# Peptides against a protein of PDB entry 3S8F: the designs that were tried, part 189

Target 1, 157 residues: chain A of PDB entry 3S8F
Amino acid sequence: VLTLFVAVPSLMTAFTVAASLEFAGRLRGGRGLFGWIRALPWDNPAFVAPVLGLLGFIPGGAGGIVNASFTLDYVVHNTAWVPGHFHLQVASLVTLTAMGSLYWLLPNLTGKPISDAQRRLGLAVVWLWFLGMMIMAVGLHWAGLLNVPRRAYIAQV
Target 2, 166 residues: chain B of PDB entry 3S8F
Amino acid sequence: DEHKAHKAILAYEKGWLAFSLAMLFVFIALIAYTLATHTAGVIPAGKLERVDPTTVRQEGPWADPAQAVVQTGPNQYTVYVLAFAFGYQPNPIEVPQGAEIVFKITSPDVIHGFHVEGTNINVEVLPGEVSTVRYTFKRPGEYRIICNQYCGLGHQNMFGTIVVKE

## One batch from the design tools (peptide; made by RFdiffusion4, then SolubleMPNN)

Design b2_p20_6_s3 (from b2_p20_6, 14 letters changed)
Fold by OpenDDE base, seed 4:
Structure b2_p20_6_s3 (fold): chain B 157 residues (1-157), chain C 166 residues (1-166), chain A 20 residues (1-20)
Amino acid sequence: as target 1 above (157 residues)
Amino acid sequence: as target 2 above (166 residues)
Amino acid sequence: LDLLLQKFLEFLSKAFEAAL
């Protein structure tokens, strides 16, 4: 049970990012409870990528709580559930953040802005990556609940 | 204005902090709800039992595969299983249908998995530690044991069989 | 340290400029 307290610092980290996003959105003219979201720069892959990573990280974090539960872990441990969790935490958040970082870093390093074509392509890439990762992650979690083992090439189902 | 910005950020942080705490309680509540309504198949944690992995093959209840299945009661058995690189012993494990089986599983070498298909038996096997799992096979037949913890070059071929007899 | 950092950044800038 005490292991569940590990979720506290993670959530505290999340609220700081969320607060920054809300502030940014409202600064950009967003109003209301959700209007600030639309006001965020969704046309910039350097922004979209890490935000999509964060969105994937939320269910992954919830799964982390499940994995940390000594009772629920008996169900999911060493099943496909675990890779599902990792694909949300690493292949989504970390990877998308890295991808997004490139869209910020490269223009700054070269001193040249990205072209509109590169921007559009970047948006397509990060959205498609996110979609693919979500499908894969859901599939892995589902398979895990169906007792598909991790680190095995065969399964009963 | 930097001061105004800091105040605004602080206000949003307080709001999201409250939300985060609320979500924490939601997650705890969901776990509690799941445990309360879906308790079937929950495997309780066993007591910590230690064994010397360097001698487990030579002496003790794991040393002789022919004596690995021990009847402890009228319809109760204890099965002493070794998971090793790369297999299980005894193999096959023969148990009667409907009997309560207590598996005592350990490893003489590295960490292995003990995943029995068609059951809720899924534990890691650590050298020096005894994993205890209780299960009753309701259906006769063969149940495959799969190693689901990477244990070396032969990991993918590490299988065992439990034969449940009528 | 600052000089090393600047040199490193210049190296990266040139490398990425050449690659992109």
Scores: peptide ipSAE 0.000, ipTM 0.731, DockQ to the pose 0.013
Fold by OpenDDE base, seed 2:
Structure b2_p20_6_s3 (fold): chain B 157 residues (1-157), chain C 166 residues (1-166), chain A 20 residues (1-20)
Amino acid sequence: as target 1 above (157 residues)
Amino acid sequence: as target 2 above (166 residues)
Amino acid sequence: LDLLLQKFLEFLSKAFEAAL
């Protein structure tokens, strides 16, 4: 009951954001089922960062449902699965959203726009961060499924 | 123009909400399947039991590690284990191969983990509560118990051993 | 369904191993 209570509004919110992205992409000239994605401003780190965070949040959210499910939690609880989950949630979504926010906020606060070099560097940072985080998260989830414990420096697997 | 935009947004929202609901049902179906099959996890041996953590070391079945392994029936044992800062008692835990083992685990101090490598035994141990886990070791050998819940400065070195005898 | 799930999990496991 609690899982459903949280999962339903969370999913609704997440997919509403996706709907907003689709609308934005279509306003920018994107057409078709997926053409709107290409029309989004992928050259702006302030956009890319939170979107990548959202992408990481999808499997993380699914993992949250798993963690909240008592039957599945017996498998994953206190294993490397758990840190894999929250790295997707915190180190991906929250962190990347914060990064994206900074790329928007700092120019506005300082009154100085970011240079093209800074923009490119920002894109590199958020993409590399996302890539590294996905590798780490996949590894942790995999290890967790193999019963590698969390909060232990050694494991027998 | 604003009304047109709002209508367009609504159309996309409806589509994505439908997808959202579909995904929700997929997740629920997977959970329901796991419940129906009931093949994962540790099998509990009993209801939640309470114990006084302040006296558990002095009185009761956890007080004497030499008496921690109790034969309760043919090829059935109950093992009373203490998880404490920073180790397990008894250590080692000696049990026969193929025997049904009921672990009764509690803590006299703080929350610990009881994770037996090579098995699916993985429970948190709370002071004042008794964790009950049923398991049968099919292979002889040594199984390491590790603490997977931070319990203090010695947490990383908190290990125990289960010795399964032929 | 159980076999499908097992195959899927095995596939994921192999994919993860290959990625690491």
Scores: peptide ipSAE 0.008, ipTM 0.710, DockQ to the pose 0.031
Fold by OpenDDE base, seed 1:
Structure b2_p20_6_s3 (fold): chain B 157 residues (1-157), chain C 166 residues (1-166), chain A 20 residues (1-20)
Amino acid sequence: as target 1 above (157 residues)
Amino acid sequence: as target 2 above (166 residues)
Amino acid sequence: LDLLLQKFLEFLSKAFEAAL
């Protein structure tokens, strides 16, 4: 149980980022409990990508706590659950953050703003990536709970 | 104003920090609940048992696959299993239905997995260590053993069989 | 060091511009 203390800094960081998003949304005119979310710049792929990554990181982080618990790890260890976990962590948060960073970095490096078409395409890319990643992650976690082994091409179920 | 912004940020951070701590306790509570309600599915790991991987094939209870299944009591057996590149010994493992089986699994070479389909048996097998798993097969039939830890070029073909007899 | 950084950024800028 004491091992779970490692989750404290991560949770603090995650929710601090969320706090920053709320603050930014409210500065942009968002009101109410959820109105600040709508006020965020969802038209910018450089913003949307890392935020979607953060959203994927939430269940991944919860899964990390499960994986760190030796009693619960007995159930999920070396099953498809584990790939599901790190796909949320790496392929969601890290990858989407990198993707979003490119949408910020390239215009700055080239000195040229992205076109409206490029912006729309970028939004489509990051949303589709997120959707696909969530589908895959849910599938892997589900398979893991059904005792589908990791690193094997066959399963009973 | 920088000062006003700073105060506002701190207020939000405090609120979300409180939420963070609350969620931490929720997760701990869920773990506790799971353990309390699903104890029957948890197999104790036991104490660490060590062996010499360099001699385990030549001497000791793992050396002879014909003597790998040992009756230790009424309806109780110990099975000494080797996981190696790339298979299991003995293969097949023959055990009676309804008997309490204690698997003692080790490796002479590299780390392997020992995953038995249709069961909750799923352990890593480390050279120099003995993995102990206790299980009772309620249904007769064949159970496939799958290596779920990468162990080399032949990993994908590393399978074994447990035959449970009536 | 600043000059090297600027040269590196310029190199990247040109490379990305050529690739896009």
Scores: peptide ipSAE 0.005, ipTM 0.752, DockQ to the pose 0.013
Fold by OpenDDE base, seed 5:
Structure b2_p20_6_s3 (fold): chain B 157 residues (1-157), chain C 166 residues (1-166), chain A 20 residues (1-20)
Amino acid sequence: as target 1 above (157 residues)
Amino acid sequence: as target 2 above (166 residues)
Amino acid sequence: LDLLLQKFLEFLSKAFEAAL
């Protein structure tokens, strides 16, 4: 019940952010249904990181609703599915947002802009992190659906 | 222009909010559907039953592992299982193939898990509560019971066995 | 609805198998 109460404002917030991104993309010259996405500043790790976090949060949020469902939870509870959900929410969204925030915060705190090399390295780090997290999360969710237990070092499959 | 920007933001926000509401309805519909069909392929939760964890080892149906398997009908059994730090009793649990088994599981100490490999039996076992699970083993053999709820230093070694006889 | 959900689940399963 509590999760569902939180899900409503969270979902509204998420799509409000999406609205802001669409507006920003259109201001940057993007047109059409999807053209605004390409127009966003994908060359800035401070932007890319939290956006990738949000993308990972979508299936995680959906999973949250699943986990909160009385009937669906019978299938996934205490399986590898649950760690998969946690890694999407914490290790993807929260962590990537924190990482992205640092790419904005540190230059401002030091008064020195990041170099182009640092920018490129930041992009590589963020994308690699996202890729790794998606692989692990998909694997954990898949394993969970195959009834691999949580908090156990052994499995039937 | 500030006014123009505000108007544009509001328009896109309304569109995305409408989409968000639609998604909420999808989620609600999915939950409603699963609730309506919750008995299909899922072991339903039993009635809440309480027991005193401090005396469960000394008296009652869990007290004697040798008497834990009770035939309640021609092809029906009730098995009274204790999950404890760190194991299960009785161990092994011996049941016949094809019989309807009702597991009554409780704990005398801390919270444990009861996950039977090869089945959809997966419940948490709370001290003071009795977990009820109904299952019919169609295949003979050994089924391992795994504790999937952290219960202490010996958690990783906490296993049991169900032996299904032909 | 049941058929649609089953198809969706099958799609996800195939996607997982293809990805890993």
Scores: peptide ipSAE 0.007, ipTM 0.720, DockQ to the pose 0.035

Design b2_p20_6_s4 (from b2_p20_6, 11 letters changed)
Fold by OpenDDE base, seed 3:
Structure b2_p20_6_s4 (fold): chain B 157 residues (1-157), chain C 166 residues (1-166), chain A 20 residues (1-20)
Amino acid sequence: as target 1 above (157 residues)
Amino acid sequence: as target 2 above (166 residues)
Amino acid sequence: MEELLAQFAAFLSAAFAAAE
């Protein structure tokens, strides 16, 4: 219990971000318990990318708590579970945030907005990246629970 | 107007913070449930045992692979295993079915992995330290040992075998 | 591995059905 209190500041931060998103969505006309989500700018890859990263970060963060647990780490350590965790944290949140940052930064640096074609392509890239990452992450975590070793090309299962 | 916006944000934050605290307890409960239902047979942490990696090949119980399997009691054995670049010794490791096996594993060179397929044996092997794992093989046959810690150019081909005899 | 692949395929099938 004491060890899990380490997660409190992170959870506070994460849900503060969620609160900011809710506020933003409501400012954009969203109403109700979930209507604010629909009101967010899902047509902007600079927004969608980091949000999808956050979604991937949720199970990854939960996995982080598992990995940090002395008892649970015995189950998952050096199995495919660990790469699954990394891909959610680094290849999802960090990478998608970087991608989203570029979609915002480049138009500002050039002084020109992205074309509609570029916007649509950006959305496709971000969503496909997220989908692929989630499939891979689920597979890796599942394999890890089945005791598939990390850093090996072979498995008995 | 800015004050109004700030107050609104604060209200949402308070709600989400309350939710976060609730979720914390949910996670604790889930961890407790997982431990209660899925931790049977988990290898506990052992006492720290050290060895000199520079002499482990020449002196001590790891020096002779032919004498690596030691019977310590009725239906009890200790197996002294070296994980090295790039393999295991002895190889194969021959043990009887149904016997309690205590693996004492160390490395003379770099960090390796000791992952035995078909079992819950999965430990890192550090030079200078002895990893101790206790296991009883209920089924006869061959069990592959896999190195799951990168140890160099030959890492991907670093395998061993445990042969469990009837 | 075959069992893992079978389980994964079943999972994908179930997920697809649930998403429909």
Scores: peptide ipSAE 0.022, ipTM 0.768, DockQ to the pose 0.029; fails the geometry check
Fold by OpenDDE base, seed 4:
Structure b2_p20_6_s4 (fold): chain B 157 residues (1-157), chain C 166 residues (1-166), chain A 20 residues (1-20)
Amino acid sequence: as target 1 above (157 residues)
Amino acid sequence: as target 2 above (166 residues)
Amino acid sequence: MEELLAQFAAFLSAAFAAAE
């Protein structure tokens, strides 16, 4: 029971980030309940990458609650579910954030802005990464629920 | 101005806080729903039982695979299983169909997994501890035991078999 | 595993169809 309360500070962190995004979007002219989202700089891979990471982190966080639950963990522990969760958390959020940071850092360090071609390539990379990660994660979670074991090359299904 | 930005951000936090709290309850509800619909009959954790991994092969109920299956009552058995690098004993494990089986699993060396395909039996096996799982096999046949916890170079080949007799 | 893959493929197909 106490372990589930880990979700509280995590959600607090999430909403503060979301609040920052809303503020940024509204500063950029977005209005209404959701209009601020469209106003965010979706043409900048340095922005898009970590945001996509955050989006992937949402189901991962939900899965974290499941994994932290004693009773539910019994169902999913050491199944394909677990690597599915890790890929959302590490290979989605952390990796995409690193990618986004790089798109900001390199121009800053070199003093040279990225070209439009590099920008477009960056966008393609992060979106494709996100898509692939979501497909893999869904597959792993699905397999895990069907009791496909982790760290095994064979399965009943 | 960073200070002004912070103040402005705070204006949105109340709404997002409410949303976060709502999501918290949604997650709790989903967990409750999952427990009610998908985890019925989950085997609860038993009492922690300790053993000496350095002597478990030489003495005690795990020492002789031929005596690993013990009838404890009418249609009730206890099976003392060792998970080791790299296999299980006894192997195969032979039990009657429809009998209530209590598996007592431990390890003499490193941490292993005990995952029985076709069942909900899935536990980690720690040296010095006894994992207890209660299960009734309703269908006869062979059930493969898989090690799902990395235990060394031979981990991928570590398998066992449970044979359920009619 | 084959059944799982088939189910997953069907799921993806349905998801992509719904996204159009």
Scores: peptide ipSAE 0.030, ipTM 0.759, DockQ to the pose 0.028; fails the geometry check
Fold by OpenDDE base, seed 1:
Structure b2_p20_6_s4 (fold): chain B 157 residues (1-157), chain C 166 residues (1-166), chain A 20 residues (1-20)
Amino acid sequence: as target 1 above (157 residues)
Amino acid sequence: as target 2 above (166 residues)
Amino acid sequence: MEELLAQFAAFLSAAFAAAE
């Protein structure tokens, strides 16, 4: 139980980011419980990518608590569950944030805005990436719960 | 008004912080619930047992694979297993069906895994430490031991077998 | 939300189509 307090600063960081998103959405005219989400710039891959990363990070964070718990870790340790966790944390949040950062950084460095076609392609890329990561992560977590071992080319099921 | 904006941001942060804390308690509650309802089959941590990895092959209960299976009581056995690069000793491990088996697993070289398919046996094996796992095989047959911790170039081929006799 | 849902739905449908 004491180990769970390690999650506090991470949760605080995550939810402060969420708070910033809500504030930004409301500044853009969003109202109500979900209206602020709609008001966010979902047409910009520089925004969408890291936000999707954050969404993937949520179950990953929950998994982090599981992995850090002695009794629960006994169930999931060195199973496919662990790489599932990694793909949510690194291949989702970190990678998508990097992708989004490029969509922001390159136009700023070159002084040239991205074309509408590039923007749409970028949106497709980050959404496909996110969807793929979610499917793979769910599969890995599921396999892990079925005791499929990590770092093995064979499995019982 | 900059001050008003900052105050508004703080209000949102407080709200989300409250949500964060609530979720933390939910997670704790879920863990507590899981522990309360799913206690069967949980192997508690025992006392840390140490061995010298440099001599474990030459002397002691792990030295002779022919003597690795020791009957310690009626329907009770202790099996001294070495996980090494790249295999397990003894191999196969032969044990009776229905007997209480205490596995004492260690490594003479690097960290390995000890994952037994069809069971909940899954432990790290560290040089200098003895991993202890208690299990009773209810079904006869062969159970594959898989190394699930990277241990070198031959890791992917590191397997063992437990043969449970009727 | 509608744009988010639309984008998600579009790619979800594509994923299901690709899985067949």
Scores: peptide ipSAE 0.014, ipTM 0.761, DockQ to the pose 0.026
Fold by OpenDDE base, seed 5:
Structure b2_p20_6_s4 (fold): chain B 157 residues (1-157), chain C 166 residues (1-166), chain A 20 residues (1-20)
Amino acid sequence: as target 1 above (157 residues)
Amino acid sequence: as target 2 above (166 residues)
Amino acid sequence: MEELLAQFAAFLSAAFAAAE
């Protein structure tokens, strides 16, 4: 019940953020249906990290609804599906948001901007993290659907 | 112009709201699809049944593993299973192929899992509550029971076996 | 687990091939 209730405002927030991103992208010269995406500041790890987190959060949010559904939860409960969901929500969204925040916060706290090399390294770290998390999450969800148990080192597949 | 910018923002918001509604329907459809394809094996929850975990080992249907398998009909059995730290009783659980088996599972100590490999049997076992699962084994052989709920230092080694006989 | 890994490997290979 709580999850389903939270789903509504969460979706509203997500799409509001998306709307803001589109507006920002268009202000930056992006045109067309998708051109605004390319116009966003993908060269800034402080931007890229939380956005990637949000992207990972989408399937995780859908999974949350699944997990909260009585009949659907029977299929996935206490399987590898659950940690897959957690990794999308915590290790992707929360962690990437934290990482992105650091790329903004530390320069401001120290008064020293990050170097170009640090910026590039940051981008690499964020993208690699996202990629790894997506691979792991997909694998865990897949394993869960194949009835691989949670909290067990043995699988029937 | 702030007003112009505001209107522009609203336009994009309207677009995304439309998209959000569309996606909502997609998600509902996906849920419906999942339900349609995966509900065939759903084991419905029974009525809440309570038991005293402090005495369940001493008296009652769970007390004697030798009497845990009870024939309740011509092709129907009830199996009273205890999940405990760190194992299951009876072990092995012997049941005939093709019979309807009603598992009545409880715990005398902490929360455990009851996950039977090769089946869709997957329930949590709470002290003080009786988990009821109905299943018919179509294939003879051995089915491993796995604890998928952390229950202590021996959790990873907590296994049981169901032997389905022809 | 071996079957799962094989399936996953096949999936990855197909995905990467499609991305090229």
Scores: peptide ipSAE 0.021, ipTM 0.740, DockQ to the pose 0.028; fails the geometry check

